# Peptides against a protein of PDB entry 6UG1: the designs that were tried, part 14

Target 1, 304 residues: chain A of PDB entry 6UG1
Amino acid sequence: SNEERKRRKYFHMLYLVCLMVHGFIRNEWINSKRLSRKLSNLVPEKVFELLHPQKDEELPLRSTRKLLDGLKKCMELWQKHWKITKKYDNVGLYMRTWKEIEMSANNKRKFKTLKRSDFLRAVSKGHGDPDISVQGFVAMLRACNVNARLIMSCQPPDFTNMKIDTSLNGNNAYKDMVKYPIFWCEVWDKFSKKWITVDPVNLKTIEQVRLHSKLAPKGVACCERNMLRYVIAYDRKYGCRDVTRRYAQWMNSKVRKRRITKDDFGEKWFRKVITALHHRKRTKIDDYEDQYFFQRDESEGIPD
Target 2, 301 residues: chain A of PDB entry 6UG1 as posed
Amino acid sequence: SNEERKRRKYFHMLYLVCLMVHGFIRNEWINSKRLSRKLSNLVPEKVFELLHPQKDEELPLRSTRKLLDGLKKCMELWQKHWKITKKYDNEGLYMRTWKEIEMSANNKRKFKTLKRSDFLRAVSKGHGDPDISVQGFVAMLRACNVNARLIMSCQPPDFTNMKIDTSLNAYKDMVKYPIFWCEVWDKFSKKWITVDPVNLKTIEQVRLHSKLAPKGVACCERNMLRYVIAYDRKYGCRDVTRRYAQWMNSKVRKRRITKDDFGEKWFRKVITALHHRKRTKIDDYEDQYFFRRDESEGIPD

## One batch from the design tools (peptide; made by RFdiffusion4, then SolubleMPNN)

Design b1_p9_4_s1 (from b1_p9_4, 6 letters changed)
Fold by OpenDDE base, seed 2:
Structure b1_p9_4_s1 (fold): chain B 304 residues (1-304), chain A 9 residues (1-9)
Amino acid sequence: as target 1 above (304 residues)
Amino acid sequence: DKIIEELLS
């Protein structure tokens, strides 16, 4: 019905705000001074120097290479620190079906909210789910004065799915769900004027995204619980930015159709949500990023 | 409600 369409759209919007607020809160928690002091001790001086290379005036690419090597070593150090990767409880922050949402509303399961103190302890001990691990990695880079962003791929239920039964057509193995991350890191490269993508936990990869990312979900089974629609970046200064354009190859043709921002009302609403979570002034880094997004929009073109 | 609690967890 038209009512069910409106209900699903509204619930998608509410769920998206809750996810974005969750990302914001986790981004505050990883700025903990106590955690920062502990995590900085994991990074040897030689690795710190690689994270902060001098500008090579002859070949700026040499400085980028040092930064990339430093980030690789930080991923290795992080793997040594992280002792226990817990499975997600149920589906974690991956996308639920509408049926699962309806069933969850009926089930009195008390979700144990992870308190800030428990989060900080989990990161400090190296015990937690993959999301906590990624968030802790961002905290470690921030402890080393790296301009690292927490990236969250927000997975609200698909409001474009109007099926009554939205059950998955198969036992989507936990493996297919977790094949691609929900959280990752971006690091600002001051030499190339670009964001470097870092997945320290799932794919264990560093990427300089041009047209497509390895972190973008591919295949039906993976996309059922992980649809790239709302990739939100949280920086150390409490900036909040939509960076979906970086990771979406087909933003205009495919991704936009699955976003609330497909219409002017949704665009204005979503911009209001971003603005409410964006607690810093614009910087020249935002100008370089917006220029990159513009070039990506021009290169994709308008879908016919 | 519980989904919001789960999202805030």
Scores: peptide ipSAE 0.025, ipTM 0.742, DockQ to the pose 0.078
Fold by OpenDDE base, seed 1:
Structure b1_p9_4_s1 (fold): chain B 304 residues (1-304), chain A 9 residues (1-9)
Amino acid sequence: as target 1 above (304 residues)
Amino acid sequence: DKIIEELLS
């Protein structure tokens, strides 16, 4: 019915705001001064120097290469720090089906919300789920004065799916779900004027995204619980930005149709949500990023 | 809470 379409859109919007607020809160927690002091001790001076290379005026690419090597070494150091990777409880922050939502509304299962103190302890000990591990990695880079963003791929229920039964059957459902991350890192390269993508936990990869990312889910089974629609970046100064354009190859043709921003009402609403979570002034970094997104939109074109 | 109420109003 039209009423069920409205209800699913509203629930999608509410769920999306809750996820974006969760990302904001986790981004605040990883700015903990106590945690920062502990995590800076994991990074040797030689690795710190690679993270902060001098500008090579002859070949700026040499400075970018040093930064990339520093980030690789930080990823290796993080793997040594992280002792226990816990499985997610159920599906974690991956996408729920409409059936799972209806069943969860009937079952007053207390979501065990992790307290700030428990999170800081988990990161400090290296014991937690992959999301806590990525968030801790971002905290370590920030402790080394690196301009690192926490990236969250928000997975609200698919309001475009009007099927009643959306039960996911499959023995490998968990493996397919966790094949691609929900959280990752971006690092600002001041030499190339671009964001570097870092997945320290799942794919253990560093990339300079041009047209497509390795972190973008591929294949039907992986996309069932991980649809690239809302990739939100949280910076060290409490900035909040939609960076979906970086990771979406087909933003205009495919991704936009599955976003609330497909219509003017949804676009205006989503802009209000971003604005409410964006607690800093605009910078030249935002100008370079917006220019890159513009060039990506022009290069994709408008689907005829 | 307040942000959610303000955005859904």
Scores: peptide ipSAE 0.032, ipTM 0.761, DockQ to the pose 0.761
Fold by OpenDDE base, seed 5:
Structure b1_p9_4_s1 (fold): chain B 304 residues (1-304), chain A 9 residues (1-9)
Amino acid sequence: as target 1 above (304 residues)
Amino acid sequence: DKIIEELLS
């Protein structure tokens, strides 16, 4: 019905705000001074120097290479620190079906919310789910004075799916779900004036995204619980930015149709949500990023 | 909670 379409759109909006607020809170927790002091001790001086190379005036690319090598070594150090990767409870923060939402509303499942103290302990011990691990990795880079962002791919239920039963049939549903991450890292390269993408936990990859990312879900089964629609960046100064354009090859033709921002009302609403979560002034880094997004929009064109 | 109420109003 038209009513059910409105209901699903509203519930999608509510769920998206809850996810974005969750990302904001986790971004605050990883700024913990106590955690920072503990995690800085994991990074030896030689690796710290690679994270902070001098500018090579002859070939700025040499400085970028040192930063990339430093980030690679940080990923190796993080793997040594992390002792136990827990499976997600059920689907974690991956996309739920409409049926799962209805069933969960009927079942008073006490969601044990992880407290700040428990999170800090989990990161400090190297014991938790992949999301906690990625968040801890961002905390380690921030402890080393690296301009690292926490990235969250928000997975609200698909309001464009009007099927009543959206049950996912399949024994491999968990493997397909976790094939691509929901949380990752971005690091500012001051030499190239670009964000470097880092997945320290899932794919264990470093990318300089130009047109597409390896972190973008591919294949029907993987996209059922992980649809790239709302990739939100949280920086160390409590900035909040939509960075979906970086990771979406087909933003205008495909991704926009699955976002609340497909219409003017949704665009205005989503801009209000971003503004409410953005607690810093604009910087020259934002100008370089917006210029990159503009060039990506021009290069994709308007879908026919 | 308040931010959610303010964004849903």
Scores: peptide ipSAE 0.031, ipTM 0.758, DockQ to the pose 0.703
Fold by OpenDDE base, seed 4:
Structure b1_p9_4_s1 (fold): chain B 304 residues (1-304), chain A 9 residues (1-9)
Amino acid sequence: as target 1 above (304 residues)
Amino acid sequence: DKIIEELLS
């Protein structure tokens, strides 16, 4: 019905705000001074120096290569620190079906919200789910004075799916779900004026995204619970930015149709949400990023 | 909490 369409759109919006606020809260928690002091001790001086290379005036790419090597070593150090990767309880922050939402509304399942103290302890011990691990990795880089962002791929229910039964059939549903991350890291490269993508936990990869990312879900089974629609970046200064354009190859032709921002009302609303979560002034880094997004929009073209 | 209230109002 038209009513069910309105209901699903509204619930998608509410769920999206809750996810974005969750990312904001986790981004505050990883700024903990107590955690920072503990995690800085995991990074030897030699690795710290690679994270902070001098500018090579002849070939800035040499400085970028040192930074990339430093980030690789940080990822290796993080794997040594992280002792226990817990499976997600149910689907974690991956996308739920409408049926699962309706069934969960009837079952007063208290979401065990992890407290700040428990989160800080989990990161410090190296015990937790993949999301906690990624968040802790961002905290370690921030402890080393690296301009690292927490990235969250927000997975609200698909308001464009009007099927009554949205049950997912598959023996490997969990494996397909966790094939691609929900949380990752970005690091500012001051030499190339670009964000470097780092997945320290899932794919264990470092990327300089041009047109495509390995972190973008591919295949029907993987996209059932992980649709790339809302990739939100949280920086160390409490900035909040939509960075979906980096990871979406087909933003204009495909991804936009699955976003609340497909219409003017949804665009204005989503801009208000971003603005409310953005607690810093604009910087030159934002200018370089916006220029990159503009070039990516031009290179995709307007879908016919 | 406040942000959710401001966005749902």
Scores: peptide ipSAE 0.031, ipTM 0.760, DockQ to the pose 0.702

Design b1_p9_4_s2 (from b1_p9_4, 5 letters changed)
Fold by OpenDDE base, seed 1:
Structure b1_p9_4_s2 (fold): chain B 304 residues (1-304), chain A 9 residues (1-9)
Amino acid sequence: as target 1 above (304 residues)
Amino acid sequence: DKIIEEALK
């Protein structure tokens, strides 16, 4: 019915806000001064120097190479720190089906909300799920004065799916779900004027995204619980930005159709949510990023 | 290093 379509759209919007607020809160927690002092001790001076290379005026690419080597060494150090990777409880922050939502409304299952103190302890000990691990990695880079963002791929239920039964069948559903991350890192390269993508936990990769990312889910089974629609960046200064354009090859043709921003009402609403979570002034880094997104939109074109 | 080479491509 039209009413059920409206209900699912509204529930998607509410769920998206809850996810974006969760990302904001986790981004605040990883700015903990106590945690920062502990995590800075994991990074040797030689690795710190690689993270902060001098500008090579002859070949700026040499400075970028040093930064990339420093980031690789940080991933290796992080793997040594992280002792226990816990499985997610159920589906974690991956996408739920409409059936799972209806069943969860009937079952007063107390979501065990992790307290700030428990999160900080988990990161400090190296014991937790992959999301806590990525968030801790971002905290370690920030402890080394690196301009690192926490990235969250928000997975609200698909309001475009009007099927009643959306149950997912399959013995490998968990493996397919966790094949691609929900959280990752971006690092600002001041030499190339670009964001570097870092997945320290799942794929253990570093990339400079041009047209497509390795982190973008591929294949039907992986996309059932991980649809690239809302990739939100949280910076060390409590900035909040939509960076979906970086990771979406087909933003205009495919991704936009599955976003609340497909219509003017949804665009205006989503802009208000971003604005409410964006607690800093605009910078030249935002100008370079917006220019890159503009060039990516022009290069994709508008689908006829 | 393959990771760095892949990140620079």
Scores: peptide ipSAE 0.177, ipTM 0.852, DockQ to the pose 0.015
Fold by OpenDDE base, seed 4:
Structure b1_p9_4_s2 (fold): chain B 304 residues (1-304), chain A 9 residues (1-9)
Amino acid sequence: as target 1 above (304 residues)
Amino acid sequence: DKIIEEALK
């Protein structure tokens, strides 16, 4: 019905705000001074120096290569620190079906919200789910004065799916779900004026995204619970930015059709949400990023 | 709260 379409759109918007606020709260928690002091001790001086290379005036790419090597070593150090990767309870922050939402509304399942103290302890011990691990990795880089962002791929229910039964059939549903991350890291490269993508936990990869990312879900089974629609970046200064354009190859032709921002009302609303979560002034880094997004929009073209 | 209220108006 038209009413069910409106209800699903509304619930998608509400769920999206809750996810974006969750990312904001986790981004505050990883700025903990107590955690920062503990995590800085995991990074030897030699690795710290690689994270902060001098500018090579002859070939800035040499400085970028040192930074990339430093980030690789940080990823290796993080794997040594992280002792226990817990499975997600149910689907974690991956996308739920409409049926699962309706069934969950009837069952007063107390979502066991992790407290700040428990989160800080989990990161400090190296015990937790993959999301906590990624968030802790961002905290470690920030402890080393690296301009690292927490990235969250927000997975609200698909308001474009009007099927009554949205049950997912699959023996490997969990494996397909966790094939691609929900949380990752970006690091500012001051030499190339670009964000470097780092997945320290899932794919264990470092990327300089040009046209495509390995972190973008591929295949029907993986996309059932992980649709790339809302990739939100949270920086150390409480900035909040939509960075979906980096990871979406087909933003204009495909991804936009699955976003609330497909219409003017949804665009204005989503911009208000971003603005409310953006607690810093604009910087030259934002200018370089916006220029990159513009070039990516031009290179995709307008879908016919 | 305010953001949701503005989306419902």
Scores: peptide ipSAE 0.019, ipTM 0.697, DockQ to the pose 0.411
Fold by OpenDDE base, seed 2:
Structure b1_p9_4_s2 (fold): chain B 304 residues (1-304), chain A 9 residues (1-9)
Amino acid sequence: as target 1 above (304 residues)
Amino acid sequence: DKIIEEALK
């Protein structure tokens, strides 16, 4: 019905805001001074120096290579620190079906909301789910004065799915779900004027995204619970930015159709949410990023 | 939550 369409759109919007606020809160928690002091001790001086290379005036790419090597070593150090990767409780922050939402509304499942103290302890001990691990990795890089963003791929229920039964068929649902991350890291390369993508936990990869990312979900089974639609970046200064354009190869042709921002009302609303979560002034880094997004929009073109 | 209320207004 038209009513069910409106209901699903509204619930998608509400769920999206809750996810974006969750990302914001986690981004505050990883700025903990106590955690920072503890995590900085995991990074030897030689690795710190690689994270902060001098500018090579002859070949800036040499400085980028040092930064990339430093980030690789940080991923290795993080793997040594992390002792226990817990499975997600149910589907974690991956996309729920409409049926699962309806069933969960009836079940007073006390989502054990992880408290700040428990989060800090989990990161400090190296015990937690993959999301906590990624968030802790971002905290470690920030403890080393690296301009690292927490990236969150927000997975609200698909308001474009109008099926009554949205049950997922398949025995491998968890493996397919966790094939791609929900949280990752970006690091600012001051030499190339680009964001470097870092997945320290899932794919264990570093990427300089041009047209497509390895972190973008591929295949039907993976996309059932992980649709790339709302990739939100949270920086150390409480900036909040939509960086979906980086990771979406087909933003205009495919991704936009699955976003609330497909219409002017949704665009204005979503911009209001971003603005409410963006607690810093614009910087020249934002100018370089917007220029990159513009070039990506021009290169994709308008879908026919 | 105040942020949610501001975003839904």
Scores: peptide ipSAE 0.017, ipTM 0.689, DockQ to the pose 0.947
Fold by OpenDDE base, seed 3:
Structure b1_p9_4_s2 (fold): chain B 304 residues (1-304), chain A 9 residues (1-9)
Amino acid sequence: as target 1 above (304 residues)
Amino acid sequence: DKIIEEALK
C-alpha cells in the first residue's frame, strides 16, 4: 500500500539517523586522551617516521610509498594487539529485514548498549567485535597524529523493498554477511591529495580507490545484509561527510535509487542530518575531495 | 609487498 511505503520510508530515515549518531558517538570515544596515550605506545618510532615522511620534491610518490608502508606496519601491529575478535550479537549493524524489525518491535530485546568505559577497556585489551577493532585502529592512527577518518557504511532497512515477507533464504550464512566490513578507515595522503582506504580487520587491505573499491559488497548473498548506500566519514575534528561516491561505482545508475536522497525532500532532509553532525569548518582537504567526487560523477555519466 | 603494489595499481 501507499501507507506501507510511507511507513517504510519513515522508518528507514529514523534508523539511518540512529546509525549516523552511533558513528558520531564512536568517533568521539576514539578521541579519548587516555586511550590515545595507551595506543601511541603500540607504534615504534621507525613506524611513526614512516607515517610522517618528508615530502620528496623529486617524486612525491616515494613519500606516498613510505606512508603506505607505515600503514601496513600499523595493520600488523594492530593484528598483534587484537587478541579476541568476538562474533556480532545477531547481525550487529548489518541490514535487518522488515520481518526482523517487526518481530523486534514485538519483543523488547534489550540491546546491550556498550558504555564508553567498556568500549575504552575493550579497545585497550584488544577484545571485541570487528567494529570495535576498526574503531580502535583509527584511534591508534590518531594517537600517532595521522589524519585518519572513521568510515561507516550505514545499513538502514531497504525502504525500496515492498515485499511483505522479507525473510532471507536460510542459506545466508554469517560468513556471507561479514565478508565485507561495515566500518573501515581512511587516511589523508597530503602528497597525492587523496584519501587512502584501509580495512585493518576484515580484508586486511589498503587501497587508493579510483573507480571501484574492494570493500564494496559483491554478489547477492553479501548484498542481502550489506548494501552500499550511505558511507559516512567521521574525522578527528568532528567533521561528518558523505563519501558514498568514492565506494559506489554506479552511484547515479544504481545506488541513488536506493537512497532517501532520490527525491528533493530526501536530499534536503539528509543534508540537514549531515549538517547537524558536522562540527568543523571547511578545509582545503574538503575541496580536493569534492573535486574528486565531481570528476567521478562526470566519468560515470547520467544513466540513460 | 603485495598490499602496497595493489594499493598503487
Scores: peptide ipSAE 0.152, ipTM 0.848, DockQ to the pose 0.015

Design b1_p9_4_s3 (from b1_p9_4, 6 letters changed)
Fold by OpenDDE base, seed 4:
Structure b1_p9_4_s3 (fold): chain B 304 residues (1-304), chain A 9 residues (1-9)
Amino acid sequence: as target 1 above (304 residues)
Amino acid sequence: DEIIKEMLS
């Protein structure tokens, strides 16, 4: 019905705000001074120096290569620190079906919200789910004075799916779900004026995204619970930015059709949500990023 | 809170 379409759109919007606020809260928690002091001790001086290379005036790419090597070593150090990767309880922050939402509304399942103290302890011990691990990795880089962002791929229910039964059939549903991350890291490269993508936990990869990312879900089974629609970046200064354009190859032709921002009302609303979560002034880094997004929009073209 | 209020208005 038209009513069910309105209900699903509204619930998608509400769920999206809750996810974005969750990312904001986790981004505050990883700024903990107590955690920072503990995590800085995991990074030897030699690795710290690689994270902070001098500018090579002849070839800035040499400085970028040192930073990339430092980030690789940080990823290796993080794997040594992280002792226990817990499975997600149910689907974690991956996308739920409408049926699962309706069934969960009837079952007063107390979502066991992790407290700040428990999160800080989990990161400090190296015990937790993959999301906690990624968040802790961002905290370690921030402890080393690296301009690292927490990235969250927000997975609200698909308001464009009007099927009554949205049950997912598959023996490997969990494996397909966790094939691609929900949380990752970005690091500012001051030499190339670009964000470097780092997945320290899932794919264990470092990327300089041009047109495509390995972190973008591919295949029907993987996209059932992980649709790339809302990739939100949270920086160390409590900035909040939509960075979906980096990871979406087909933003204009495909991804927009699945976003609330497909219409003017949804665009204005989503901009208000971003603005409310953005607690810093604009910087030159934002200018370089916006220029990159503009070039990516031009290179995709307008879908016919 | 304000964002939710604007959605309900």
Scores: peptide ipSAE 0.023, ipTM 0.722, DockQ to the pose 0.382
Fold by OpenDDE base, seed 3:
Structure b1_p9_4_s3 (fold): chain B 304 residues (1-304), chain A 9 residues (1-9)
Amino acid sequence: as target 1 above (304 residues)
Amino acid sequence: DEIIKEMLS
């Protein structure tokens, strides 16, 4: 019905705000001075120097290569620090079906809210789910004065799915759900004027995204609980930016149709949410990023 | 409400 469409759209919007606020709160927690002091001790001086290379005036790419090597070594150090990767309780922050949402509304599940103190302890000990691990990795890079962003792929329920029963076929194994991450890292490369993508936990990869990301979900089974629609970046200065364009190959043709921003009302609303979560002034880094997104929109073209 | 609590947990 039209009423059900309105209800699902409204619930998607509410759910999206809650996810974005969660990401904002986690981004505050990883700025903990106490955590920063502990995590900086995990990074040897030689690795710190690689994270902060001098500008090579002859070949700026040499400086980028040093930074990439430093980030690789940081991933290896992080893997040694992280002792226990817990499975998600249920589906974690992966996408729920409408049926799961309806069932959860009827069953008062006592979700254990992770307190800030428990999060800081989990990161310090290296014990937690993959999301906590990624968040801790971002904290470690920030402790080393690296301009690292927390990236969150927000997974609100699909308001474009109008099926009554949205039960997943029983074959959607936990392995297919967790094949691609929900959280990852971006690092600013001051030499190339680009964001470097870092997945320290799931795929254990570093990439310089041009047209396609390895972190973008592929295949039906993986996309059932992980649809790339709202990739939000949280920086160390409490900036909040939509970076979906980086990771979406087909932003205009495919991704936009699955976003609340498909219409003017949704675009204005979503801009209001981003603005409310953005607590810093604009910088030249934002200008370079917006220029990159513009070039990506031009290169994709308008869908026929 | 509970879904909101779960997401903010």
Scores: peptide ipSAE 0.027, ipTM 0.757, DockQ to the pose 0.079; fails the geometry check
Fold by OpenDDE base, seed 1:
Structure b1_p9_4_s3 (fold): chain B 304 residues (1-304), chain A 9 residues (1-9)
Amino acid sequence: as target 1 above (304 residues)
Amino acid sequence: DEIIKEMLS
């Protein structure tokens, strides 16, 4: 019905806000001064120097290469720190089906909300799920004065899916779900004026995204619980930005149709949500990023 | 609309 379509759209919007607020809160927690002091001790001086290379005026690419090597070494150090990777409880922050939502509304299952103190202890010990591990990695880079963002791929239920039964059957459903991350890191390269993508936990990769990312889910089974629609960046100064354009090859042709921003009402609403979560002034870094997104939109074109 | 406004206020 038209009513059920409206209800699913509204529930998608509410769920998206809750996810974006969760990302904001986790981004605040990883700014903990106590945690920062502990995590800075994991990074040797030689690795710190690679994270902060001098500008090579002859070949700025040499400075970028040093930064990339420093980030690789930080990823290796993080793997040594992280002792226990816990499985997600159920589906974690991956996309739920409409059936799972209806069943969860009937079952007053107390979501065990992780307290700030428990999160800080988990990161400090190296014991937790992959999301806590990525968030801790961002905290370690920030402890080394690196301009690192926490990235969250928000997975609200698909309001474009009007099927009643959306049950996912499959023996490998968990493996397919966790094949691609929900959380990752971006690092600002001041030499190339670009964000570097870092997945320290799942794919263990560093990339300079041009047209497509390795972190973008591919294949039907992987996309069932991980649809690239809302990739939100949280910086060290409590900035909040939509960076979906970086990771979406087909933003205009495919991704936009599955976003609340497909219509003017949804665009205006989503802009209000971003504005409410954006607690800093605009910078030249935002100008370079917006220019890159503009060039990516022009290069994709408008689908005819 | 109201709950979303209340969460954004």
Scores: peptide ipSAE 0.021, ipTM 0.717, DockQ to the pose 0.214
Fold by OpenDDE base, seed 5:
Structure b1_p9_4_s3 (fold): chain B 304 residues (1-304), chain A 9 residues (1-9)
Amino acid sequence: as target 1 above (304 residues)
Amino acid sequence: DEIIKEMLS
């Protein structure tokens, strides 16, 4: 019905705000001074120097290479620190079906909320789910004075799916779900004036995204619980930015149709949510990023 | 987590 379409759109909006607030809170927790002091001790001086190379005036690319090598070594150090990767409870923060939402509303499932103290302990021990591990990795880079962002791919239920039963049938549903991350890291390269993408846990990859990312879900089964629609960046100064354009090859033709921002009302609403979560002044880094997004929009064109 | 709990409760 038209009413059910409105209901699903409203519930999608509410769920999206809750996910974005969750990302904001986790971004605050990883700024813990106690955690920072503990995680800085994992990074030896030689790796710290690679994270902070001098500017090579002859070839700025040499400085970028040192930073990339430093980030690679940080990923290796993080793997040594992390002892136990827990499976997600059910689907974690991956996309739920409408049926799963309805069933969860009827069943008073005691969701165990992770407290700040428990999170800090989990990161410090190297024991938790992949999301906690990625968040801890961002905390380690921030402890080393690296301008690292926490990235969250928000997975609200698909308001464009009007099927009554959206049950996912399949024994491999968990493997397909976790094939791509929903949390990762970005690091500012002050030499190239670009964000470097880092997945320290899932794909264990470092990318300088130009047109597409390996972190973008591919294949029907993987996209059922992980749809790239709302990639939100949380920085160390409590900035909040939509960075979906970086990771979406087909933003205008495909991704926009699955976002609340497909219409003017949704665009204005989503901008208000971003503004409410953005607690810093604009910087020259934001100008370089917006210029990159503009060039990506021009290069994609308007879908026919 | 709490907000998701409130939405699913």
Scores: peptide ipSAE 0.024, ipTM 0.734, DockQ to the pose 0.099

